Peptides against a protein of PDB entry 3S8F. Designs and how they scored, part 3

Target 1, 157 residues: chain A of PDB entry 3S8F
Amino acid sequence: VLTLFVAVPSLMTAFTVAASLEFAGRLRGGRGLFGWIRALPWDNPAFVAPVLGLLGFIPGGAGGIVNASFTLDYVVHNTAWVPGHFHLQVASLVTLTAMGSLYWLLPNLTGKPISDAQRRLGLAVVWLWFLGMMIMAVGLHWAGLLNVPRRAYIAQV
Target 2, 166 residues: chain B of PDB entry 3S8F
Amino acid sequence: DEHKAHKAILAYEKGWLAFSLAMLFVFIALIAYTLATHTAGVIPAGKLERVDPTTVRQEGPWADPAQAVVQTGPNQYTVYVLAFAFGYQPNPIEVPQGAEIVFKITSPDVIHGFHVEGTNINVEVLPGEVSTVRYTFKRPGEYRIICNQYCGLGHQNMFGTIVVKE

## One batch from the design tools (peptide; made by RFdiffusion4, then SolubleMPNN)

Design b2_p16_5_s4
Fold by OpenDDE base, seed 1:
Structure b2_p16_5_s4 (fold): chain B 157 residues (1-157), chain C 166 residues (1-166), chain A 16 residues (1-16)
Amino acid sequence: as target 1 above (157 residues)
Amino acid sequence: as target 2 above (166 residues)
Amino acid sequence: DVLLAFLAAAFAAALA
C-alpha cells in the first residue's frame, strides 16, 4: 500500500500542470469548461510536443500503478507490458518534452527564429512521433497481457 | 496584476487537486476490484528463503538433477530447479498432469528469469534466494521455460522444458 | 480520430 502512495505526488504534479494549462488557455481567451483547450497554442511545436508527451504519460502513469502493485505486477512483470510502459514514460513524455524544448531553445540561442515551414514540419514530426509511440505502446501492452515475454525473441502465443 | 494571476492559478490548482484526489480513489477502487475478481493464480509473498549460491551446486536439494523432483504427497511434488548460465536444471523437468507442483528455483551465478510459456509462472531468480512458485498443470505436453532477464551472452538461447505426463 | 485529423493536417501543412 505504501508503494501506491507514490502515485499521490505524481497525480498532484500532473493535475497542477493541467491547472497551468487551463490558466494559460483562459489567458488566451478560452472560455467554459473546454474552451481553454482550444485557446492553447496548438500551432507551436514547442507547446504541442510536451503536451502530447503529457497525454502519453497518463496511461503510462496508470500503468505505473499497476506495475507497482505486488499482485498485479506478477501478471505483467518481465513481459512486453513493461517496455510498453516506459516507452510511454520516456520515449513519449521525456522525448517529446525534449523535442518541444528544442523548438524554443534553439531559436533563442541562435537568435534565428524558425521559419513557418520549419514550424509546420515540427508539428508533423511531433504528431507522427506521438502516433507511432501510441501504436507501439498499445501493441506492447497487448502483447504483454498475452504473456509475451520481455527480452526474448520468441513466444508461444 | 501578478497577485491576481497567482490567485487565479491557485484557484485552478485547488480544483485540479480535488480532481487528483478523486482519481486516486478511483485507481485504488479499480485495483481493489481487480483483486477481488481476479484472485486466482495470485501468489502471495512468502518468507525469504536464502541459500548459498557458491555451494548450491555441490550440496543440498539442487545438487543432483536426478533428485530434483521430490514427491511430497499423493499428488504433490516439489521441484528444485537451478537457473544458470545458460540453462535450467533439471532439463527436462518431468511432472505428472494434475499434480500440485511447488517449484523451488535458485541460481548459482547471476540473476535469471523463469518464465513458463502457457502458464502464469514468471519469476525472477536471484542468487542466494529461493523463488517459490506453486502451479498445477492441467494439460499434458511440453512447456517451454524462457529466461526473460538478461544474464549474459547466451541469454537469448537459455531455454528449458517442462514435460507434463499424463 | 482527432489525432489522425491533426496528424493529417500537420503533415499536409508541412508539405505545403
Scores: peptide ipSAE 0.014, ipTM 0.773, DockQ to the pose 0.028
Fold by OpenDDE base, seed 3:
Structure b2_p16_5_s4 (fold): chain B 157 residues (1-157), chain C 166 residues (1-166), chain A 16 residues (1-16)
Amino acid sequence: as target 1 above (157 residues)
Amino acid sequence: as target 2 above (166 residues)
Amino acid sequence: DVLLAFLAAAFAAALA
C-alpha cells in the first residue's frame, strides 16, 4: 500500500505542468475545456517534443504502478512488458525532452533561428519518433502479456 | 498582471490536483479489479530459503542430476534444478503429465532466469537463494526453459528442456 | 486502432 503512495508526488508534479500548459493555452486565446490545447504552439518542435513525451509518460506511469505491485509484477517481470515500460519512460519522455531542448538550445547558442524548413522537419521528426515509440511500446506491452521473454531472441508464441 | 496570473494558475492547479487524486483512485481500483478477476495461476512467493552456492554442486539435493526428480507423494514431485552458466541441470527434466511439480531452483554462480515456455513459470534465480515454483503440466511434450536474465556471453544460448511424459 | 487514428490525425494537423 505504501508503494502506491509513491505515485502521489509524481501526480502532484504532473498537475503543475498541466496547469501551466492550460494557463499558457488560455493566454494564447484558447477557451473552453479543450480549446486551450489547440491554442498551444504546436508549430514549434521545441514545444511539441516534450509535450509528446509527457503524453507517453502517462501510460508509462500507470505501468510503473503495475510493475511496483508485488502480485502484478509476477505477471510482467522479465517479459517484453518491461522494455515497453522503459521505452515510454526513457525513450519517450526523456528522449523527446532532450530533442525538444535541442531545438531550443541550438538556435539560441548560435544566435541563428531555424528556418521554416528546419522547423517543419523538426516537427516531422518528433511526431514520427512519438508514433514509433507508441507503436513499439504497445507492441512490447502486448507481447509481454503473452509471456514473450525479455532478453531472449525467441518467444513463447 | 502577475497577481492576476498567479490566481489563475492556482485555480487551474486546484482543478488538476482534484483530477490527480481521482486518477489515483482509478489506479487503485484497477489494481483491485485485476487482482480480483485475473489472478488465476498466480504463484505466491514462498518463504525465503537459503543455500550455499559454493557447495550446492557437491552436496545436497542439487548435486546429482540423476536424483534431481524426487517423488514426494502420490502424483507429487520435487525437482531440484540448477541454473548455471550456461545451462540447466538436469537437462532434460522429465516429469509425468498431471503431476504436481515443485521446482526448487538455485544457482551456483550468477543470477539467471527460469522462464518455462508454454507456462506462467517465470522467476529469477539468485545464488544463495532457492526459488520455489509449483506447477502441473496438463499436456505432454517438451517445454523449453529460457534464461531471461543476462548472465554472460553465453546467455543467449542458455536453454533447458522439460519433458512431460504421458 | 483508435489510438493510431488519433495519432495520424494529430500528426497531419501538426504538419498542416
Scores: peptide ipSAE 0.015, ipTM 0.762, DockQ to the pose 0.042
Fold by OpenDDE base, seed 5:
Structure b2_p16_5_s4 (fold): chain B 157 residues (1-157), chain C 166 residues (1-166), chain A 16 residues (1-16)
Amino acid sequence: as target 1 above (157 residues)
Amino acid sequence: as target 2 above (166 residues)
Amino acid sequence: DVLLAFLAAAFAAALA
């Protein structure tokens, strides 16, 4: 009950953010159905990180609904599926948002802009992190569906 | 202009609402797919049964491992299993192939897991409660029981064995 | 506590 209850405002927030991003992209010159996406500041790790986090959060959120379902949870409970879900939510969204916030916060607090090298490194970090999280998450979810248990170092499959 | 911005946001929100509705159907389809492909042989939850964890080792059907396997009918057995720190009792659990086995599992100490490899048996075992799982082993051999709920220092080594005899 | 101390130190270093 609680999960589903929280899911509603979360979805509202997600789509509001998406709408805001579209508007921002269009203000930056993006046109068409998808052109606004390309117009977003993908050269800024402070932007890229939380956006990637949001992208990872989408399947994680769907997984939350699965976990909250009596019948579906029976299949996935205490399997590798669960940590897969956690890593999408915490290690992806929360962590990437934290990373992104630092890329914005620190320059503003210190008054010193990040160098171009730092910017490029930051982009590499957040993209690699996202990629790694997606690979791991897919693997864990898949393993979970194959009945690989969590909290165990051994499995039949 | 604030008014123009407001109008623009509303327009985009309308689009995203439409997209949201479309995605809803996708999610429903994914859920349906998951149910269809991964829920075969689901073991229904039984009625809540309680037991005193402080006395379960001394009296009752769990007290004697030698009496843990009880034939309740033709090709039907009940197995009274204790999950404890750190192992299972009886161990091994010996049952015949093709028989309907009703596992009655409880714990005298802390929460444990009862995950039988090669099966869809995967339940948590709570002190004071009896977990009931019904299963029929179609293939003879050894099935490993894994504790998939952290229960202490010996958790990683907490294994049991079900031996299915021809 | 160790983590918090580390974060505090990192924050201080970043502001220096």
Scores: peptide ipSAE 0.009, ipTM 0.739, DockQ to the pose 0.013
Fold by OpenDDE base, seed 2:
Structure b2_p16_5_s4 (fold): chain B 157 residues (1-157), chain C 166 residues (1-166), chain A 16 residues (1-16)
Amino acid sequence: as target 1 above (157 residues)
Amino acid sequence: as target 2 above (166 residues)
Amino acid sequence: DVLLAFLAAAFAAALA
């Protein structure tokens, strides 16, 4: 009940953020159904990191609904599915948002802009992190559906 | 200009809210489909039963591992299992192939897991409560019981065995 | 701790 109660405001927030991104993209010259996405500042790790975090949060949110469902939770509870869910929510959204925040905070705190090399390195770090997290998350969810237990170093399957 | 921007933002918000509503129905439909096609598993249908964890080892159906397997009807058994730090009793649990087995599982100490590999049996075991799981083993052999809830220093080595006899 | 030392050094370098 509580999870589903939180799910509704969370969805509203997520789609409001998406609406803001579309508005921003269109202000930057993006046109059409998807052109506004291309117009967003994908060359800035402070932008890319949180957005990738949001993308990772989508399947994680869907998993949250599964975990909150009594019958479906019986299938996935205490399996590798749960760590997969957590890594999407914490190690993707929260961590990438923190990374993105640092790419903005440190230049402002020190008064020194980041170099182009640092910017490119930051983009590489964020994208590689996201890729690694998606691979691990898919693997853990798959293993969980195959009844691989969590908190165990061995499994039959 | 501010009014124009406000109107534009509202238009995008309305569009995304409509999309949100549509996705909500998609998720509900997906859950319904999953439930409709995958409900043949173990259904937790047990009433909440309580037991005193401080006396469960001394008296009652869990007290004697030699009497833990009770035939309750034709091809029907109840198995009283204790999950403790760090193992299971009885161990091994011996049951016949094709019989309907009702596991009554509790703990005398801390919370444990009861995960039977090769099956969909996967429950947490709480001191003071009885976990009830119904299952029929169709294949003979050995099934390993794994604790999937951290229960202390020996958690990683906490295993049991169910032996299904022909 | 090697990890903490590394993180501290990285943080200090970022602030320098």
Scores: peptide ipSAE 0.016, ipTM 0.731, DockQ to the pose 0.013

## One batch from the design tools (peptide; made by RFdiffusion4, then SolubleMPNN)

Design b2_p18_2_s4
Fold by OpenDDE base, seed 5:
Structure b2_p18_2_s4 (fold): chain B 157 residues (1-157), chain C 166 residues (1-166), chain A 18 residues (1-18)
Amino acid sequence: as target 1 above (157 residues)
Amino acid sequence: as target 2 above (166 residues)
Amino acid sequence: ALAALLAAALAAAAALLL
């Protein structure tokens, strides 16, 4: 009940953020149905990180609904599926948002802009992090569906 | 200008609402797919039963591992299992192939897991409560029981065995 | 002790970055 209740405002927030991104992209010269995406500042790790976090959060949110379902939770509960869900939510969204916030906050606090090298390194870090998290998350979800238990070092499969 | 901007924003909102609705259907479809392809059937739980965890080792059907397997019908058995720090009793659990087995599992100490490899049996075991799981082993052999709920220092080594005899 | 070490490390990092 609680999860499903929270899911509604979360979805509203998610699509509101997406709408804001579209508007921002269009203000930056993006045109068409998808051209606004390209117009977003993908060269800034402070932007890229939280956006990638949001992308990872989408399947995680769907997983939350699965976990809240009586019948579906029976399948996935206490399997590797659950850690997979957590890693999408915490290690993707929360962590990437934190990383992104640092890329914005530190330059502003110090008054010193990041160098181009630091910017490029930052982009590499957040993209690699996202990629790794997606691989791990997919693996954990898959393993969970194969009945691999969580909190165990051994499994039949 | 404010009115024009407002209309433009509304158009974007309408688009995203439509997308939102479409995604809702996608998620429902994914849930349905998962349900259809990954459920080996739900093991029905019995009524909530309670026991005193402080006396369960001394009195009642869990007290003697040698009497833990009770034949309740021609091809039906009840197995009274204790999950404890750090193991299961009886161990091994011996049951015949093709028989309907009702596991009644409880704990005298802390919360444990009861995950039987090769089956869809996966339940948590709470002190003071009896977990009831019904299963029929179609294939003879050994099935490992894994504790998938952290229960202390010996958690990782907490295993049991179900031996299904022909 | 671990919390103290973490706090010290974070403080040191902050001091270097700020």
Scores: peptide ipSAE 0.018, ipTM 0.743, DockQ to the pose 0.033
Fold by OpenDDE base, seed 1:
Structure b2_p18_2_s4 (fold): chain B 157 residues (1-157), chain C 166 residues (1-166), chain A 18 residues (1-18)
Amino acid sequence: as target 1 above (157 residues)
Amino acid sequence: as target 2 above (166 residues)
Amino acid sequence: ALAALLAAALAAAAALLL
């Protein structure tokens, strides 16, 4: 199935970004298998937002391969699975990346750093957004596997 | 030190490339396995049948809902279904329990969905194309057909019924 | 470690679809 070769560049890009995060964390003093994660700047919403987006994009990307697979697509197509995929890809990665970009851009455009209160609020916003998206996405994928249709208000499970 | 860092990054990139390719092969293998072991009413190598959506209501097997259910063999039927704005015909679709049913579904107007609750039947219906789905109903009763593709103002109310008789 | 976790997660997801 040659169609799946479309996934190769995407996977390469995704994992290169992940590798870059590991490298950056290690440069910041992180050690061991997971210590590099703790060393990343989790106090900065401009960093946290796009990283959380990337985390949501992982299962979304896996789902993308499923959705692009002829036989497997028959199982998931036009079910609640598809909206679940959308919310991981667009509402998680794209939206959180935009949020993160804003947290960087506005201080630079105004010449004023964000206050500590604004920073903490920003962290709360992006974490709550991510949590909500994950709950919804899991629910939608689960419903999709139960053959709940999309674009319908009713289903018999 | 720059060269050392560059080599390290390159090693990570190569590692992730290898992993990406490995995962690709895993998914290809999964698809191949699924195709080999499952039919699920899907005919992957089936022919794409075409029809003229402008005449499908006037001539051919979809024109008369009273003639939509055709016995093609012992315990085998073909059902010619139209999905239209906003419903299905025939409605209800009456078929016997335990029979092999081949649904031939098309649309005279816009794209619709054909999702049968309690089954794995779920296809899009395109004007000018015939969707073919094979299914055997094991249990008698009513099965609702749901349109799961937006087709206009009445989309949310577009339902049909399959009645499986003992 | 990340690769192993991702592989495991994908395998689990695949198992649910079969």
Scores: peptide ipSAE 0.023, ipTM 0.778, DockQ to the pose 0.025
Fold by OpenDDE base, seed 3:
Parts: C-alpha cells; structure tokens; sequence
Structure b2_p18_2_s4 (fold): chain B 157 residues (1-157), chain C 166 residues (1-166), chain A 18 residues (1-18)
C-alpha cells in the first residue's frame, strides 16, 4: 500500500498540466465546467495529438498501479494485459506526443506553414491513431483478463 | 496581467491537486474491489527455493521424467517439471482428477514461462530457482502448457501437455 | 462534480472489464 504513494507526484504533475489546459481554454473564452475544453485548439494536430495521448495515459496509469500491485500482478503478468498497458503508455502518450511535436517542429524548421489540407490530414491521422490504439488496448486488456498469454500466437479463447 | 494570470493558474492547480488526491482514493478502491472479486484462488508465492541449473538434469528430482510425478499423500502429488529450450519435461504430465498437485518447476538453461490454459497457473521459470504452484484439476482432459516468456528461436513452438485422468 | 463524474466513469469502465 505504501508503494502506491509513488503515484502521488506523477498525478500531481499530470494534473498540473491539466490545470494549464483549463487555464488556456478559459483564456480562449471557454466558460463553465466543460466550456473550457471546447475552447481549446482542436483544429491543430500539434495540440490534439498530445492531448489524446494524455487521455490514453489515464487508464494506462491506473493500470500501472495494478501492475505494480503484487497480488494483482499475478493475475495480469505475462498476459495480453501487459501489452495493453504498454500501448497506452508508449504507443499512445509517447507516440502521439512525438507526432504532435513533429506537426509543430517541421513547419518551424522549414519555415513553411502546413497547408489546410495537411492540417486536416494530420488531424485525421492523429484521431485514427488514437481510435485504433484505444480499441486495441481495450481488446488487449480484456483478452488479458481472459487469460490470453502475451508472446504467444495461440490461446484458449 | 501576469500576476492575475499566475493567481488564476494557482487556483486551478489547487483544484486539480485536490482531484488528484481524490483519484488516488479511487484507485485504492478499485484495487480493493479487484482483490475482493477477481483474486479468489490466487496461488501465493512460496519461499525462495534454489537449485543448481548445471546439474538439475543429471541429479535430483528433475533428472528422471519417469519419476517426476511423486505421490506425497492421499490424493496429493508433487510434479517436478523442467522448462527448457524448447519444451517441458515430463511431457505429457499425467495427474489424477481431483488430486492436489504441487508443481515444482525450474529451468536448466534460460528463463521460460509456464502458463497452463484453463487454469490460473502462470509463472516465470528462472534457472537456479524453483517455482512452486499448487492446483487441483476439477475436470479431466488435456491442458496445454504455453511458454509466455521469450526464450529463443523455438519459443513460439514451446508447448507441453497436462493430462488429467479420471 | 467533475471528480465525481470521472470517478463514476472509471468505476463503470472497471465494472465492464472486471
């Protein structure tokens, strides 16, 4: 149980970022409990990508606590659950953040802004990536709970 | 201006920090719920038992597959299993239905997995250590053993079978 | 209120998987 306190600094950091997003949304005219979310720049793939990464990271972080729990890890260890966790942490947050950074970095390095078509394509890529990643991650977690092993091509179910 | 913005940020941070603490309790509650509903029958970790992986094939209880299944009491057996590149010994493992089986699993070479389909048996097998799991098969039939830890080029084909007899 | 909603959503998600 004491080991769970390690999650506190991570959560504090994550929600500090969330606070920054709320402030940004409110500066952009968002009001109320949820209006600030709608006011964020959802038309920019460089913004959308890391935010979607954060959304995937939330259940992944919860899974991290589960995986770090001795008794619960017995249930999930070396099952499809573990890859599910990894895909939320690495292939969601890290990858989407990298994608988002690319959408900002390349235009700045080249001095050429992205076209509207490129922007729309970028949004499509990011959203499709997130959707596919969430479907896969949920499937892997579910399969893991059904005792599907990782690193195996065959399973009972 | 900047000072006003800073104070506003701090107010939001305080709110989100409070939320963070609340979520910590939610996670603890979820752990408790999972333990209460989904961990029935979990096999506890045993005491650390060590063996010499360089001699385990030549001497001791793992050396002879024909002697791997040992009756230790009425309706109680110990099965000494080797996980190796790339298979299990003995194979098949034959045990009676309804008997309490204690698996003593080790490896002479590299780390392997021991995952028995249709059961909650799922352990890593380390050279020099003995993994101990206790299980009672309620249904007769064949149970496949799967290696779920990468162990080399033949990993994907590393299977065993437990045959539970009526 | 947001915290409560998120907690409820998380509990619901857990109930679907567990």
Amino acid sequence: as target 1 above (157 residues)
Amino acid sequence: as target 2 above (166 residues)
Amino acid sequence: ALAALLAAALAAAAALLL
Scores: peptide ipSAE 0.016, ipTM 0.767, DockQ to the pose 0.027
Fold by OpenDDE base, seed 4:
Structure b2_p18_2_s4 (fold): chain B 157 residues (1-157), chain C 166 residues (1-166), chain A 18 residues (1-18)
Amino acid sequence: as target 1 above (157 residues)
Amino acid sequence: as target 2 above (166 residues)
Amino acid sequence: ALAALLAAALAAAAALLL
C-alpha cells in the first residue's frame, strides 16, 4: 500500500507532460476538448516518436502500479507480464524517445535538414515500431495473466 | 506574454493533476478489489525466515528428501523444498489432495524460481531465506515446477513435479 | 482524449484483472 504512494509523483509528472502537450496544441490553434491533439505536429518524427513513447508508457505505468503492489505483484511477478511491462517502459518509451531525439538532434548538429523522404520514412518507422511494440506488449501481458512464466521456453497454457 | 502562458499552463496542470489523483484512487480501488476477490489461493508468509545455505544440505529439515514432507496436523503438511542448480528436492513432491500444504522453500546455492503450473504459486527462492507458501491442491494430478529466475547454464531445464494423490 | 485513453487502458487492464 505505501509503495503505491510512489505513483503520485510519477502520475503528476506524466500528466504535467500531458498538460504541456495540451498547451502546445492549443497554442497551435487547436480548440475544444480534442482539437488540440490534431493541432500537434504529427508530421514531425522528432515529435511523434516520444509522444508514442508516452502513449506506450501509459499502460506501462499502470502496470508499474500493479507491479509495485505487493498483492498484485504476487500474481504477475516472474510471469510474461514483466517482460510486457519492460518492453513498454524501455523498448517503447526510452527507445522512441531516443529515436525522436535523433530526428531532432542530427539535423541541428549537422546543420542539414532532413529531406521529406527521410521525414516520411521516420514517421513510418516510429509508427510501425509503436504498433509492433503494442501488439507484443499486449500479448506478453495477456500471457502473464494466464500464468505463462518468465524465463522459460515452455508453458502449460 | 509569459504571465498569460503561465496561467494557461497552470489551469491545464491543475486539471491533469486532479485526473492523476483520481487515477490513483482508481488503482487503489482495483488493488482493494483484487485483494477482496482473489485471496483464496496462495497465502504468502508475512515474516522473513532465514537459514544458513552452507549447512542446509547437511542438517535440518531440508537435509533429507525422504523426511521433507511432514504432517503437522489433520490434513496439514509442511513440505521442505530445496531449489538447487539444477532441480528440486524432493522430486516428486507427493502430497494428498485436499490437504493444506505449507511449502518451506530455500536454496543452497543461487537464486532460483519456484513456479507451479496450474496454481498461483510463484516465488523466488533466495539462499539464506526461506520462502513460505500455503496452498491446498483441490485436484489430483501432476503439477510441474518451473524455475523462472535465471540460475545458470541448466536454468531452462530446471523442472520439478508435485504429485497430488487422492 | 488522453483521459479517455487512460480510462480505456485502465478498463482493459481491469477487465483482465477482475
Scores: peptide ipSAE 0.019, ipTM 0.762, DockQ to the pose 0.029

